Peptides against a protein of PDB entry 5VVV. Designs and how they scored, part 169

Target 1, 276 residues: chain A of PDB entry 5VVV
Amino acid sequence: FLCGVVEGFYGRPWVMEQRKELFRRLQKWELNTYLYAPKDDYKHRMFWREMYSVEEAEQLMTLISAAREYEIEFIYAISPGLDITFSNPKEVSTLKRKLDQVSQFGCRSFALLFDDIDHNMCAADKEVFSSFAHAQVSITNEIYQYLGEPETFLFCPTEYCGTFCYPNVSQSPYLRTVGEKLLPGIEVLWTGPKVVSKEIPVESIEEVSKIIKRAPVIWDNIHANDYDQKRLFLGPYKGRSTELIPRLKGVLTNPNCEFEANYVAIHTLATWYKSN
Target 2, 276 residues: chain A of PDB entry 5VVV as posed
Amino acid sequence: FLCGVVEGFYGRPWVMEQRKELFRRLQKWELNTYLYAPKDDYKHRMFWREMYSVEEAEQLMTLISAAREYEIEFIYAISPGLDITFSNPKEVSTLKRKLDQVSQFGCRSFALLFDNIDHNMCAADKEVFSSFAHAQVSITNEIYQYLGEPETFLFCPTEYCGTFCYPNVSQSPYLRTVGEKLLPGIEVLWTGPKVVSKEIPVESIEEVSKIIKRAPVIWDNIHANDYDQKRLFLGPYKGRSTELIPRLKGVLTNPNCEFEANYVAIHTLATWYKSN

## One batch from the design tools (peptide; made by RFdiffusion4, then SolubleMPNN)

Design b2_p24_1_s3 (from b2_p24_1, 15 letters changed)
Fold by OpenDDE base, seed 3:
Structure b2_p24_1_s3 (fold): chain B 276 residues (1-276), chain A 24 residues (1-24)
Amino acid sequence: as target 1 above (276 residues)
Amino acid sequence: WDELNEIAIKFLKERLEKEKKELA
C-alpha cells in the first residue's frame, strides 16, 4: 500500500530542504511514499525532453538518497503529454533516455502522467492509434517494459476523475482501453469522483476499479490549493472511509503549495491509514 | 465543494492554455 505525498501542484515547487523534511515526517508518521510531480518543474512537464543538468542531477541524486535514508519510496513522474507525438520513435527514445538519466540517479520507481492535457491526437498519431487511450497505453507499456518492469510504476489517465470521464466512469471508452490494455503491473492514479473530491465513496472506487481492472492509487486533492492561492486547507484528512484501504493500492495526498501548511493534512492521513 | 471544483477546473484549463501558448 503506497501512502504518502505527491508533490503534484502547480506553483513554486518545494525546495530540497523542504522535501527532506517531508521525508523525515513521512518516516516518523510511518508513511512510505513520495511522488515527485511538480508541474512547474520545466523538465517534468513543459520541457520533458530536456535532460537534467549536472547541477540538477546532483540535487535529484541527493534527494533520492535522502528518500532512501528515510525509507521513503521516491517515485519520479514525467508529464510528456503536452506535445509528445506518441507514434514518433524519436519521441519514445527521448522519453526513454530521460528516464534512464533519472534511473542513474538511483530512482527505481516511475510515473507517466497524462493529466491536464487536451484529449486529442495529432494527425500522425491518429494514423497509428485507434484512440488517445491506445496511444497513451502503448507508450506507457513500452516504457514500463523498457525500464525492466519496476516494482512501482504509475499511470495518470487524462480522465483521472469521475467528472472527466466521458460519458461517465463505467462507460468511458478511454478508461476501458486503459483497463484492458495497460499492463497489470502498472498502477492507475485517480482523484475520486471529482478533481477535488469532498468524499470518495466506496462505491465510486468499486466502479472505477471495475473498468480499469485494478485497485487505483488515489491522488488526493482534498488539501490542494494551487487552484486558489487565497485558500489554505488546514482541516483533517476526511471523507474517506477506512473501508477504502483494502480497495486501494495507495493514497498520495497532493497538499497545499505552502509546505508549512501541511502538518495536519499529512499527519491525519497517517492516522487514517494506521486506523485500519 | 462544487464551487471549489469549478474553480479548480477553470484553473487547470487556464494553465493548460498558458502552457500551450508558451510551447507554441
Scores: peptide ipSAE 0.709, ipTM 0.963, DockQ to the pose 0.777
Fold by OpenDDE base, seed 5:
Structure b2_p24_1_s3 (fold): chain B 276 residues (1-276), chain A 24 residues (1-24)
Amino acid sequence: as target 1 above (276 residues)
Amino acid sequence: WDELNEIAIKFLKERLEKEKKELA
């Protein structure tokens, strides 16, 4: 069971010292996972093709080493979906080289994210792939196999919540393709019925699990505030029955952008997890 | 919470349009 934090918000990323402090807290509270997915890391999303500089490499190596020191699984995410051509072998090779670099930093767990992008393919991809889901699954499977089928590999769908499913969760052709064609060792991220889910009913997890043919990992936006900097979410982790735990592969909270505001959010997630 | 989701979706759309413009 993956339980911890995803740094998955828009806005100023946390500094390395904050991330190290996070690892200390995660270990203390018996949580085990950190997903690196800051939207405003240009080399994560906007400029995903660009290799890390020597200085950036040193920082990431130090961060990954710190995660290992605190027995936290460090998952590196990349979001190529803004402008990747899925059918272009050069694009696939570029993605492979980027992940090879991160592997050299000592990273062993990875994620491919296709959240917050247009649900369209370019003309070249339309000639090769039957749908957007087929294109995403193809590259995800290829990368997963290329990396030697790492123990932890995550996929974030473009339809990552109930609201984004067309026509709905149980009948989504996109999620059906993901469920049928994504290799079984790859985990699927999900935010619940909504982008920001007040509640995640057990029945809603059973519904999505059926179509994706696996238990999801919750990317939980209950404490996310990147969408409204006038708000801080300081309340406890709630609206998730502990009956979800045996039905999930994990829960990763995407909390407030303000690192200092997240004590209650993360601590109460830990209490929830240990209450099963 | 319905309001929050509307705000969030609006924010995500605006951000995506900004990113697309920057990459053009």
Scores: peptide ipSAE 0.711, ipTM 0.964, DockQ to the pose 0.787
Fold by OpenDDE base, seed 4:
Structure b2_p24_1_s3 (fold): chain B 276 residues (1-276), chain A 24 residues (1-24)
Amino acid sequence: as target 1 above (276 residues)
Amino acid sequence: WDELNEIAIKFLKERLEKEKKELA
């Protein structure tokens, strides 16, 4: 069970010292996972093709080493979906090289994120893939296999919540393709019925689990505030029955952008997790 | 929470459009 934090927000990423402090807290609270997915890391998303500089590499190596020190699984995410051509072998090769670099930093767990992108393909990809889901699954499977089938590999679908499913969760051709074709060792991220889910009913997890043919990892936006800079979410982790725990592969909270605001959010997640 | 989701979705759309423009 993956339980911890995803740094998955838009806005100023946390500094390395904050991330290290996070790892200390995660360990102390018996959480086990950190997903590195800051949207404003240009080399994570906007310029995903670009290799990390020497300085950036040193920072990431240090960060990954710190995660290891605190027995936190460091998952490196990349979001190539803004402009990748899935059918272009050079793009696939570029993605491989980028992940090779991160692997050299000591990272062993990875994620491919296709959240917050247009639900379409370019002309070249349409000639090769039957659907957007097929393209995403193809590259994801290939990368997963290329990396030697790491123990933890995550996929974030473009339809990552109920609201984004067309026509709905249970009938989504996209999610059906994901479920059928994504290799079983790859985990699927899900935010619940909504982008920001007040509640995540058990039934909603059963529904998505059926179509994706696996228990999802919750990317939980309950405390996310990147979408409204006027709000801070200081309340406890709630609206998630502990009955979800046996039905999930994990829960990663995507909390407030302000690192200092997240004590309650993360601590109460830990309490929730340990209560089952 | 419905309002929050509306705000969130709007934000995500706006961000995506911004990113697309930056990459064009």
Scores: peptide ipSAE 0.713, ipTM 0.964, DockQ to the pose 0.781
Fold by OpenDDE base, seed 1:
Order: C-alpha cells, then structure tokens, then sequence
Structure b2_p24_1_s3 (fold): chain B 276 residues (1-276), chain A 24 residues (1-24)
C-alpha cells in the first residue's frame, strides 16, 4: 500500500530542504511514499525533453539519497502530454533517455502523467492509433518494459476523475482501453468522483476499479489549494472511509502549496491509514 | 465543494491555455 505525499500542484515547487524535512516527517508518521510531480518544474512538464543539468542532477541525486535514508519510496513523475507525438520513435527515445538519466540518480520508481491536457491527438498519431487512450497506453507499456518493469510504475489518465469521464466512469471508452491494454503491473492514479473530492464513496472506487481492472492509487486533492491560494486547507483528512484501504493500491495526498501548512493534512492521513 | 470544483476546473483550463501559448 502506497501512502504519503504527491508534490503535484501548480505554483512554486518545494525547495530541497523542505522535501528532506517531508521525508523525515513521513518516516516518523510511518508513511512510505513521495511522488515528485511539481507542475512548475519545467523539466517535468513544459520542457520534459530537456535533460537535467549537472547542478540539477546533483540536487536530485541528493534528494533521492535522502528519501532512501528515511526509507521513503521516491517516485519520479514526468508529464510529456502537452506536446509529445506518441507515434514518433524519436519522441519515445527522448523520453527513454530522460528516464535513464533519472535512473542513474538512483531512482527506481516512475510515473507517466497525462493529466491536465487536451483530449485529442495530432494528425500523425491519428494515423497510427485508434484512440488517444491507445496512444497513451502504447508509450506507457513500452516505457514500463524498457525500464525493466520496475516494482512501482504509475499512470495518470487524462480522465482521472468521475467528472472528466465521457460519457461516465463505467461507460468511458478511454478508461476501458486503459483497463484492457495497460499492462497489469502498472498502477492507475485517480482523484475520486471529482477533481477535489469532498467524499470518495466505496461504490465509486468499485465502479472505477471494474473498468480499469485494478485497484487505483488515490491522488487526493482534498487539501490542494493551487487553484485558489487565497484558501488554506488546514482541516483533517476526512470523507474517506477506512473501508477504502483494502480496495486501493494507495493514497497520495496533494496538499497545500505552502509546505508549512500541511502538518494536519499529512498527520491525519497517517492516522487514517493506521486505523485500519 | 461544488464551487471549489468549478474554481479548480476553471484554473486548470486557464493554466493549460497558458502552457499551450508558451509552447507555440
């Protein structure tokens, strides 16, 4: 069971010292996972093709080493979906080289994210793939196999919540393709019925699990404030029955952008997890 | 929470449009 934090917000990423402090807190609270997915890291999303500099490499190596020191699984995410051509072998090779670099930093767990992008393909991809889901699954499976089928590999769908499913969760051709064609060792991220889910009913998890043919990992936006930084979400982790735990592969909270505001959010997630 | 989701979705759309313009 993956339980911890995803740094998955828009806005100023946390500094390396904050991330190290996070690892210490996660260990102390018996949580086990950190997903690196800051939307404003240009080399994560906007310029995903660009290799890390020597200085950035040193920082990431140090960060990954710190995660290992605190027994936290470090998952590196990349979001190529803004402008990747899925059918272009050069794009696939570029993605492979980028993940090879991160592997050299000591990273062993990875994620491909296709959240917050247009639900369409370019002309070249339309000639090769039957649908957008087929294109995403193809590259994800290829990368997963190329990396030697790592123990932890995550996929974030473009339809990552109930609201984004067309026509709905159970009838989505996109999610059906993901469920049928995505290799079984790849985990699927999900935010619940909504982008920011007040509650995640058990029935809603059973519904999505059926179509994707696996238990999801919750990307939980309950404490996210990137969409309105005039708000701070300081309340406890709630609206998730502990009955969800045996029906999930994990829960990663995407909390407030302000690192210092997240004590209650993360601590109460840990309490929730340990209460099962 | 319905209001929050409307704000969130609007924010995500605006961010995506900004990113698309930056990449053009």
Amino acid sequence: as target 1 above (276 residues)
Amino acid sequence: WDELNEIAIKFLKERLEKEKKELA
Scores: peptide ipSAE 0.710, ipTM 0.964, DockQ to the pose 0.778

Design b2_p24_1_s4 (from b2_p24_1, 14 letters changed)
Fold by OpenDDE base, seed 4:
Structure b2_p24_1_s4 (fold): chain B 276 residues (1-276), chain A 24 residues (1-24)
Amino acid sequence: as target 1 above (276 residues)
Amino acid sequence: WDELNEQAIKFLKERLEEEKEKLK
């Protein structure tokens, strides 16, 4: 069970010292996972093709080493979906090289994220892939296999919540393709019925699990505030029955952008997790 | 919470458009 934090927000990414402090807290609270997915880290998303500089590499190596020190699984995410051409072998190769670099930093867990992108393909991709889901699954499977089928590999669908599913969760051709064709060793991220889900009913998890043919990892935006920087979410982790735990592969909270604001959010997630 | 979700969706769409413009 993956339980911890995803740094998945827009806005100023956390600094390395904050992330290290996070790892310390995660260990202390018996959480086990950190997903590196800061939207405004340019080499994660907007400039995903760009290799890390020597300085950036040193920082990431240090960060990954720190995660290991605290027995936190460091998952490196990349979000190539803004402008990748899935059918272009050079793009796939570029993605491989980028992940190779991160692997050299000591990272062993990875995620491919296709959240918050247009649900369409370019003309070249349309000639090769039957659907957007097919394109995403193809590259994801290829990368997963290329990396030697790491123990933890996550996929974030473009339809990552109920609201984004067309026509709905159970009948989504996109999610059906994901479920059928995504290799079984790859985990699927999900935010619940909504982007920001007040509640995540057990039934909703059963529904999505059926179509994706696996228990999802919750990317939980309950405490996310990137969409409203005037608001801080200081309340407890709530609206998730502990009955979800046996039905999930994990829960990663995407909390407030302000690192200092997340004590309650993360601590109460830990309490929730341990209460099962 | 419905309002929050709508704000989030709006924000994400706006950010996506901003990103797309920067990548042109």
Scores: peptide ipSAE 0.724, ipTM 0.965, DockQ to the pose 0.872
Fold by OpenDDE base, seed 3:
Structure b2_p24_1_s4 (fold): chain B 276 residues (1-276), chain A 24 residues (1-24)
Amino acid sequence: as target 1 above (276 residues)
Amino acid sequence: WDELNEQAIKFLKERLEEEKEKLK
């Protein structure tokens, strides 16, 4: 069970010292996972093709080493979906090289994220793939296999919540393709019925699990505030029955952008997790 | 919370458009 934090917000990314402090807190609270997915880190999303500089590499190596020190699984995410051409072997090779670099930093867990992108393909991809889901699954499976089938590999669908599913969760051709074609060792991220889900009913998890043919990992935006930084979400982790725990592969909270505001959010997630 | 969710969706769409403009 993956339980911890995803740094998945828009806005100023956390600094390395904050991330190290996070790892210490996660360990103390018996949480086990950090997903690196800061949207405004340019080499994560907008400039995903660009290799890390020597200085950036040193920072990431240090960060990954710190995660290991605190027994936190460091998952490196990349979001190539803004402008990748799935059918272009050069693009696939570029993605492989980027993840090879991160592997050299000591990273062993990875994620491919296709959240918050246009739900369409370019002309070249349309000639090769039957659907957007087929394109995403193809590259995800290939990367997963290329990396030697790491123990933890995550996929974030473009339809990552109920409201983004067309026509709905149970009848989504996109999610059906993901469920049927995504290799079983790859986990699927999900934010619940909504992007920001006040509640995540058990029935909603059963519904999505059926179509994706696996228990999802919750990317939980309950404490996310990037969409309104005038607000701080300081309340406890709530609206998630502990009955969800046996039905999930994990829960990663995407909390407030302000690192200092997240004590209650993360601590109460830990309490929730340990209460099962 | 419904309003928060709608605000979040609006924000995400706006950010996507900003990203697309920067990539031109």
Scores: peptide ipSAE 0.721, ipTM 0.965, DockQ to the pose 0.872
Fold by OpenDDE base, seed 5:
Structure b2_p24_1_s4 (fold): chain B 276 residues (1-276), chain A 24 residues (1-24)
Amino acid sequence: as target 1 above (276 residues)
Amino acid sequence: WDELNEQAIKFLKERLEEEKEKLK
């Protein structure tokens, strides 16, 4: 069971010292996972093709080493979906080289994210793939296999919540393709019925699990505030029955942008997890 | 909470448009 934090917000990313402090807290609270997915890391999303510099490499190596020190699984995410051409082998090769670099930093867990992008393909991809889901699954499977089928590999679908499913969760051709074609060793991220889900009913998890043919990992935006930084979400982790735990592969909270504001959010997640 | 979700969706759409514009 993956339980911890995803740094998945828009805005100023946390600094390395904050991330190290996070790892210490996660270990103390018996959580086990950190997903690196800051939207405004240009080499994560907008300029995903660009390799890390020597200086950036040193920082990431240090960060990954720190995660290991605190027995936190460090998952490196990349979001190529803004402008990747899925059918172009050069693009696939570029993605492979980028992840090779990160592997050299000591990273062993990875994620491919296709959240918050247009639900369409370019003309070249339309000639090769039957659907957007087929294109995404193809590259994801290939990368997963190329990396030697790491123990933890995550996929974030474009339809990552109930509201984004067309026509709905149980009948989504996109999610059906993901469920059927995504290799079984790859985990699927999900935010619940909504992007920001007040509640995540057990029935809703059963529904999505059926179509994706696996238990999802919750990317939980309950404490996310990047969309309205005039607000701080300081309340406890709630609206998720502990009955979800045996039905999930994990829960990663995407909390407030302000690192200092997240004590209650993360601590109460830990309490929730251990209460099972 | 419905309002929060709507704000989030609006924000994500706006950010996507900004990103797309920068990539042109």
Scores: peptide ipSAE 0.716, ipTM 0.964, DockQ to the pose 0.846
Fold by OpenDDE base, seed 2:
Structure b2_p24_1_s4 (fold): chain B 276 residues (1-276), chain A 24 residues (1-24)
Amino acid sequence: as target 1 above (276 residues)
Amino acid sequence: WDELNEQAIKFLKERLEEEKEKLK
C-alpha cells in the first residue's frame, strides 16, 4: 500500500531541504511514498525533453539518496503530454533517455502523467492510434517494459476523476481502453469523483476499479490550494472511509503549496492509514 | 466544495492555456 505525498501542484516547487524534511516526517509517521510531480518544474512537464544538468543531477541524486535513507519510496514522475507526439520514435527515445538519466540517479520507481492536458491527438498520432487512450497506453507500456518492469510504475489518466470521464466513469471508452490495454503491473492514479473531492465513496472506487481492472492509487487533492492562493487547507484528512484501504493500492495526498502548512494534512493521513 | 471544484477546474484550464502559449 503506497501512502504519502505527491508534490503535484502548480506554483513554486518545494526546495530540496523541504523535501528532505518531508521524508523525515513521512518516516516518523510510518508513511512510505513520495511522488515527485511538481507542475512548475520545467524538466518535469513543459520541457520534459531536457536532460538534467550536472548540478541538477547532483541535487536529484542527493534527494533520492535521502529518500532511501528514510525508507521512503521515491517515485519520479514525468508529464510529457503537453506536446509529445506518441507515434514519433524520436519522442519515445527522448523519453527513454530522460528516464535512463533519472535511473542513473538511483531512482527505481516511475510515473507517466497525462493529467491536465487537451483530450486530443495530432494528425500523425491519429494515423497510428485508434484513440488518445491507445496512444497513452502504448507509450506507457513501452516505457514500463523498457525500464525492466519496475516494482512501482504509475499512470495518471487524462480522465483522472469522475467529472472528467465521458460520458461517465463506468461507460468511458478512454478508461475502458486503459483498463484493457494497460499492462496489469502498472498502477493507475485516480482523484475521486471530482478534482477536489469532499468525499470519496467506496462505491465510486468500486466503479472505477471495475473499468480500469485494478485497485487505483488515490491522488488526493483534498488539501491542494494551488488553485486558490487565498486559501490554506489546514483541516484533517477526512471524507474517506477506512473501508477504502483494502480497495486501494495507495493514497498520495497533494497538499498545500506552502510546505509549512501541511503538518495536519499529512499527519492525519497517517492516522487514517494506521487506523485500518 | 462545489465552488472549490469550479475554481480548481477553472485554474487548471487557465494554466493549461498559459503553458500552451509558452510552448508556441
Scores: peptide ipSAE 0.719, ipTM 0.967, DockQ to the pose 0.845

Design b2_p24_2_s1 (from b2_p24_2, 13 letters changed)
Fold by OpenDDE base, seed 4:
Structure b2_p24_2_s1 (fold): chain B 276 residues (1-276), chain A 24 residues (1-24)
Amino acid sequence: as target 1 above (276 residues)
Amino acid sequence: DEKLKELLKKYEESKKRYFEAALE
């Protein structure tokens, strides 16, 4: 069971010292996972093709080493979906080289994120793939296999919540393709019925699990505030029955952008997790 | 650079999609 934090918000990423402090807190609270997915890391999303500089590499190596020191699984995410051409072997090779670099930093767990992108494929991809889901699954499977089938590999679908599913969760051709074609060792990220789910009913998890043919990892935006800079979410982790725990592969909270605001959010997640 | 301009536009559009949906 993956339980911890995803740094997955838009806005100023946390500094290395904050991330190290996070790992210390996660260990103390018996949480086990950190997903590195800051939207405003240029080399994570906008410039996903760009290799890390020597200085950036040193920072990431230090960060990954710190995660290991605190027995936190460091998952490196990349979001190539803004402008990748899935059918272009050079793009696939570029993605492989980028993940090879991160692997050299000592990273062993990875994620491919296709959140918040246009579902329209370019002309070249339409000639090769039957759907956007087929394109995403193809590259994800290839990368997963290329990396030697790491123990933890996450996929974030474009339809990552109930409200993004067309026509709905149980009838989504996109999620059906993901469920049927995504290799079984790859985990699927999900935010619940909504992008920001006040509640995640058990039945909603059973519904999505059926179509994706696996228990999801919750990317939980309950405490996310990147969408409204006037709000801080200081309340407890709530609206999730502990009956979800045996039905999930994990829960990763995407909390407030302000690192200092997240004590209650993360601590109460830990309490929730340990109450099962 | 037109490529950079297009990429920036895609980024802002992606961010907007999330922000609008997060407020629903």
Scores: peptide ipSAE 0.685, ipTM 0.960, DockQ to the pose 0.904
Fold by OpenDDE base, seed 5:
Structure b2_p24_2_s1 (fold): chain B 276 residues (1-276), chain A 24 residues (1-24)
Amino acid sequence: as target 1 above (276 residues)
Amino acid sequence: DEKLKELLKKYEESKKRYFEAALE
């Protein structure tokens, strides 16, 4: 069971010292996972093709080493979906080279994210793939196998919540393709019925699990505030029955952008996790 | 660079899509 934090918000990423402090807190609270997915890391999303500099490499190596020291699984995410051409073997090779670099930093767990992108494929991809889901699954499976089938590999679908599913969760052709064609060792991220789910009913998890043919990992935006900088979410982790725990592969909270505001959010997630 | 401008536009559209959906 993956339980911890995803740094997955828009806005200024946390500094390395904040991330190290996070790892100390995660260990203290018996949480086990950190997903590196800061949307404003230029080399994560907008400039995903760009290799890390020597200085950036040193920082990431130090961060990964710190995660290991605190027994936190460090998952490196990349979001190529803004401008990747899935059918272009040069794009696939570029993605491989980028993940090879991160693997050299000592990273062993990875994620491919296709969140918040347009469903429309380019003309070249339409000639090769039957759908957007087929294109995403193809590259994800290839990368997963290329990396030697790492123990933890995550996929974030474009339809990552109930409201993004067309026509709905149980009948989504996109999620059906993901469920049928994504290799079984790859985990699927999900945010619940909405992008920010006030509640995640057990029945909603059973529904999505059926179509994706696996238990999801919750990317939980309950405490996310990047969409409204005038709000701070200081309340407890709530609206999630503990009956979800045996039906999930994990829960990763995407909390407030303000690092110091997240004590209650993360602590109450830990209490929730230990209550089952 | 027109390619950079297009990429920036896609990024901002992506962010907007998320922000609008997060407020629902």
Scores: peptide ipSAE 0.687, ipTM 0.961, DockQ to the pose 0.910
Fold by OpenDDE base, seed 1:
Structure b2_p24_2_s1 (fold): chain B 276 residues (1-276), chain A 24 residues (1-24)
Amino acid sequence: as target 1 above (276 residues)
Amino acid sequence: DEKLKELLKKYEESKKRYFEAALE
């Protein structure tokens, strides 16, 4: 069971010292996972093709080593979906080289994210793939196999919540393709009925699990505040029955952008997880 | 660079999609 934090917000990423402090807190609270997915890290999303500099490499190596020291699984995410051409072998090779670099930093767990992108494929991809889901699954499976089928590999679908599913969760051709064609060792991220789910009913998890043919990992936006910088979410982790725990592969909270505001959010997630 | 402008536009549209849906 993956339980911890995803740094997955829009806005100023946390500094390396904050991330190290996070690992210390996660260990103390018996949580086990950190997902590196900061939207405004240029080499994560907008400039995903760009290799890390020597200085950036040293920082990431130090960060990954710190995660290992605190027994926290470090998952590196990349979001190529803004401008990747899925059918272009050069693009696939570029993605492979980027993940090879991160593997050299000591990273062993990875994620491919296709959140918040347009559903329309380019003309070249339409000639090769029958749907957007087929294109995403093809590259994800290829990368997963290329990396030697790592123990932890995550996929974030474009339809990552109930409200994004067309026509709905149970009838989505996109999610059906993901469920049928995504290799079984790849985990699927999900935010619940909404992007920011006030509640995640057990029945909603059973519904999505059926179509994707696996238990999801919850990317939980309950404490996310990037969409409203005038608000801080300081309340406890709530609206998730402990009955969800045996029906999930994990829970990763995407909390407030302000690192210092997240004590209650993360601590109460830990209490929830231990109550099962 | 027109390519950079297009990429920036796609990024902002991506962010907007999330922000609008997060407020629903």
Scores: peptide ipSAE 0.695, ipTM 0.962, DockQ to the pose 0.903
Fold by OpenDDE base, seed 3:
Structure b2_p24_2_s1 (fold): chain B 276 residues (1-276), chain A 24 residues (1-24)
Amino acid sequence: as target 1 above (276 residues)
Amino acid sequence: DEKLKELLKKYEESKKRYFEAALE
């Protein structure tokens, strides 16, 4: 069971010292996972093709080493979906090289994210793939296999919540393709019925699990505040029954952008997790 | 660079999709 934090917000990423402090807190609270997915990290999303510099490499190596020291699984995410051409072997090779570099930093867990992108494929991809889901699954499976089938590999679908599913969760051709064709060792990220789910009913998890043919990992935006600068959510982790725990592969909270504001968010997640 | 402008536009559109949906 993956339980911890995803740094997955829009806005200023946390600094390395904050991330190290996070790992210390995660260990202290018996949480086990950090997903590196800051939207405004240029080499994560907009410039996903760009290799890390020597200085950036040193920072990431140090960060990954710190995660290991605190027994936190460091998952490196990349979000190529803004401008990748799935059918272009050079793009696939570029993605492989980027993840090879991160593997050299000591990273062993990875995520491929297709959140918040346009559903329209380019002309070249339309000639090769039957749908956007087919394109995404193809590259995800290939990367997963290329990396030697790491123990933890996550996929974030474009339809990552109930409100993004067309026509709905249970009838989504996109999610059906993901469920049928995504390799079984790859985990699927999900935010619940909404992007910011006030509640995640058990029935909603059963519904999505059926179509994706696996228990999801919750990317939980309950404490996210990047979408509203006036928001600071300091309330407890709530609206998630502990009955979800046996039905999930994990829960990763995407908390407030302000690192210092997340004590309650992370601590109450830990309490929730340990209560089962 | 027009390519950079297009990429920035895609990024902002991506962010907007999330922000609008997060407020629902």
Scores: peptide ipSAE 0.688, ipTM 0.960, DockQ to the pose 0.887

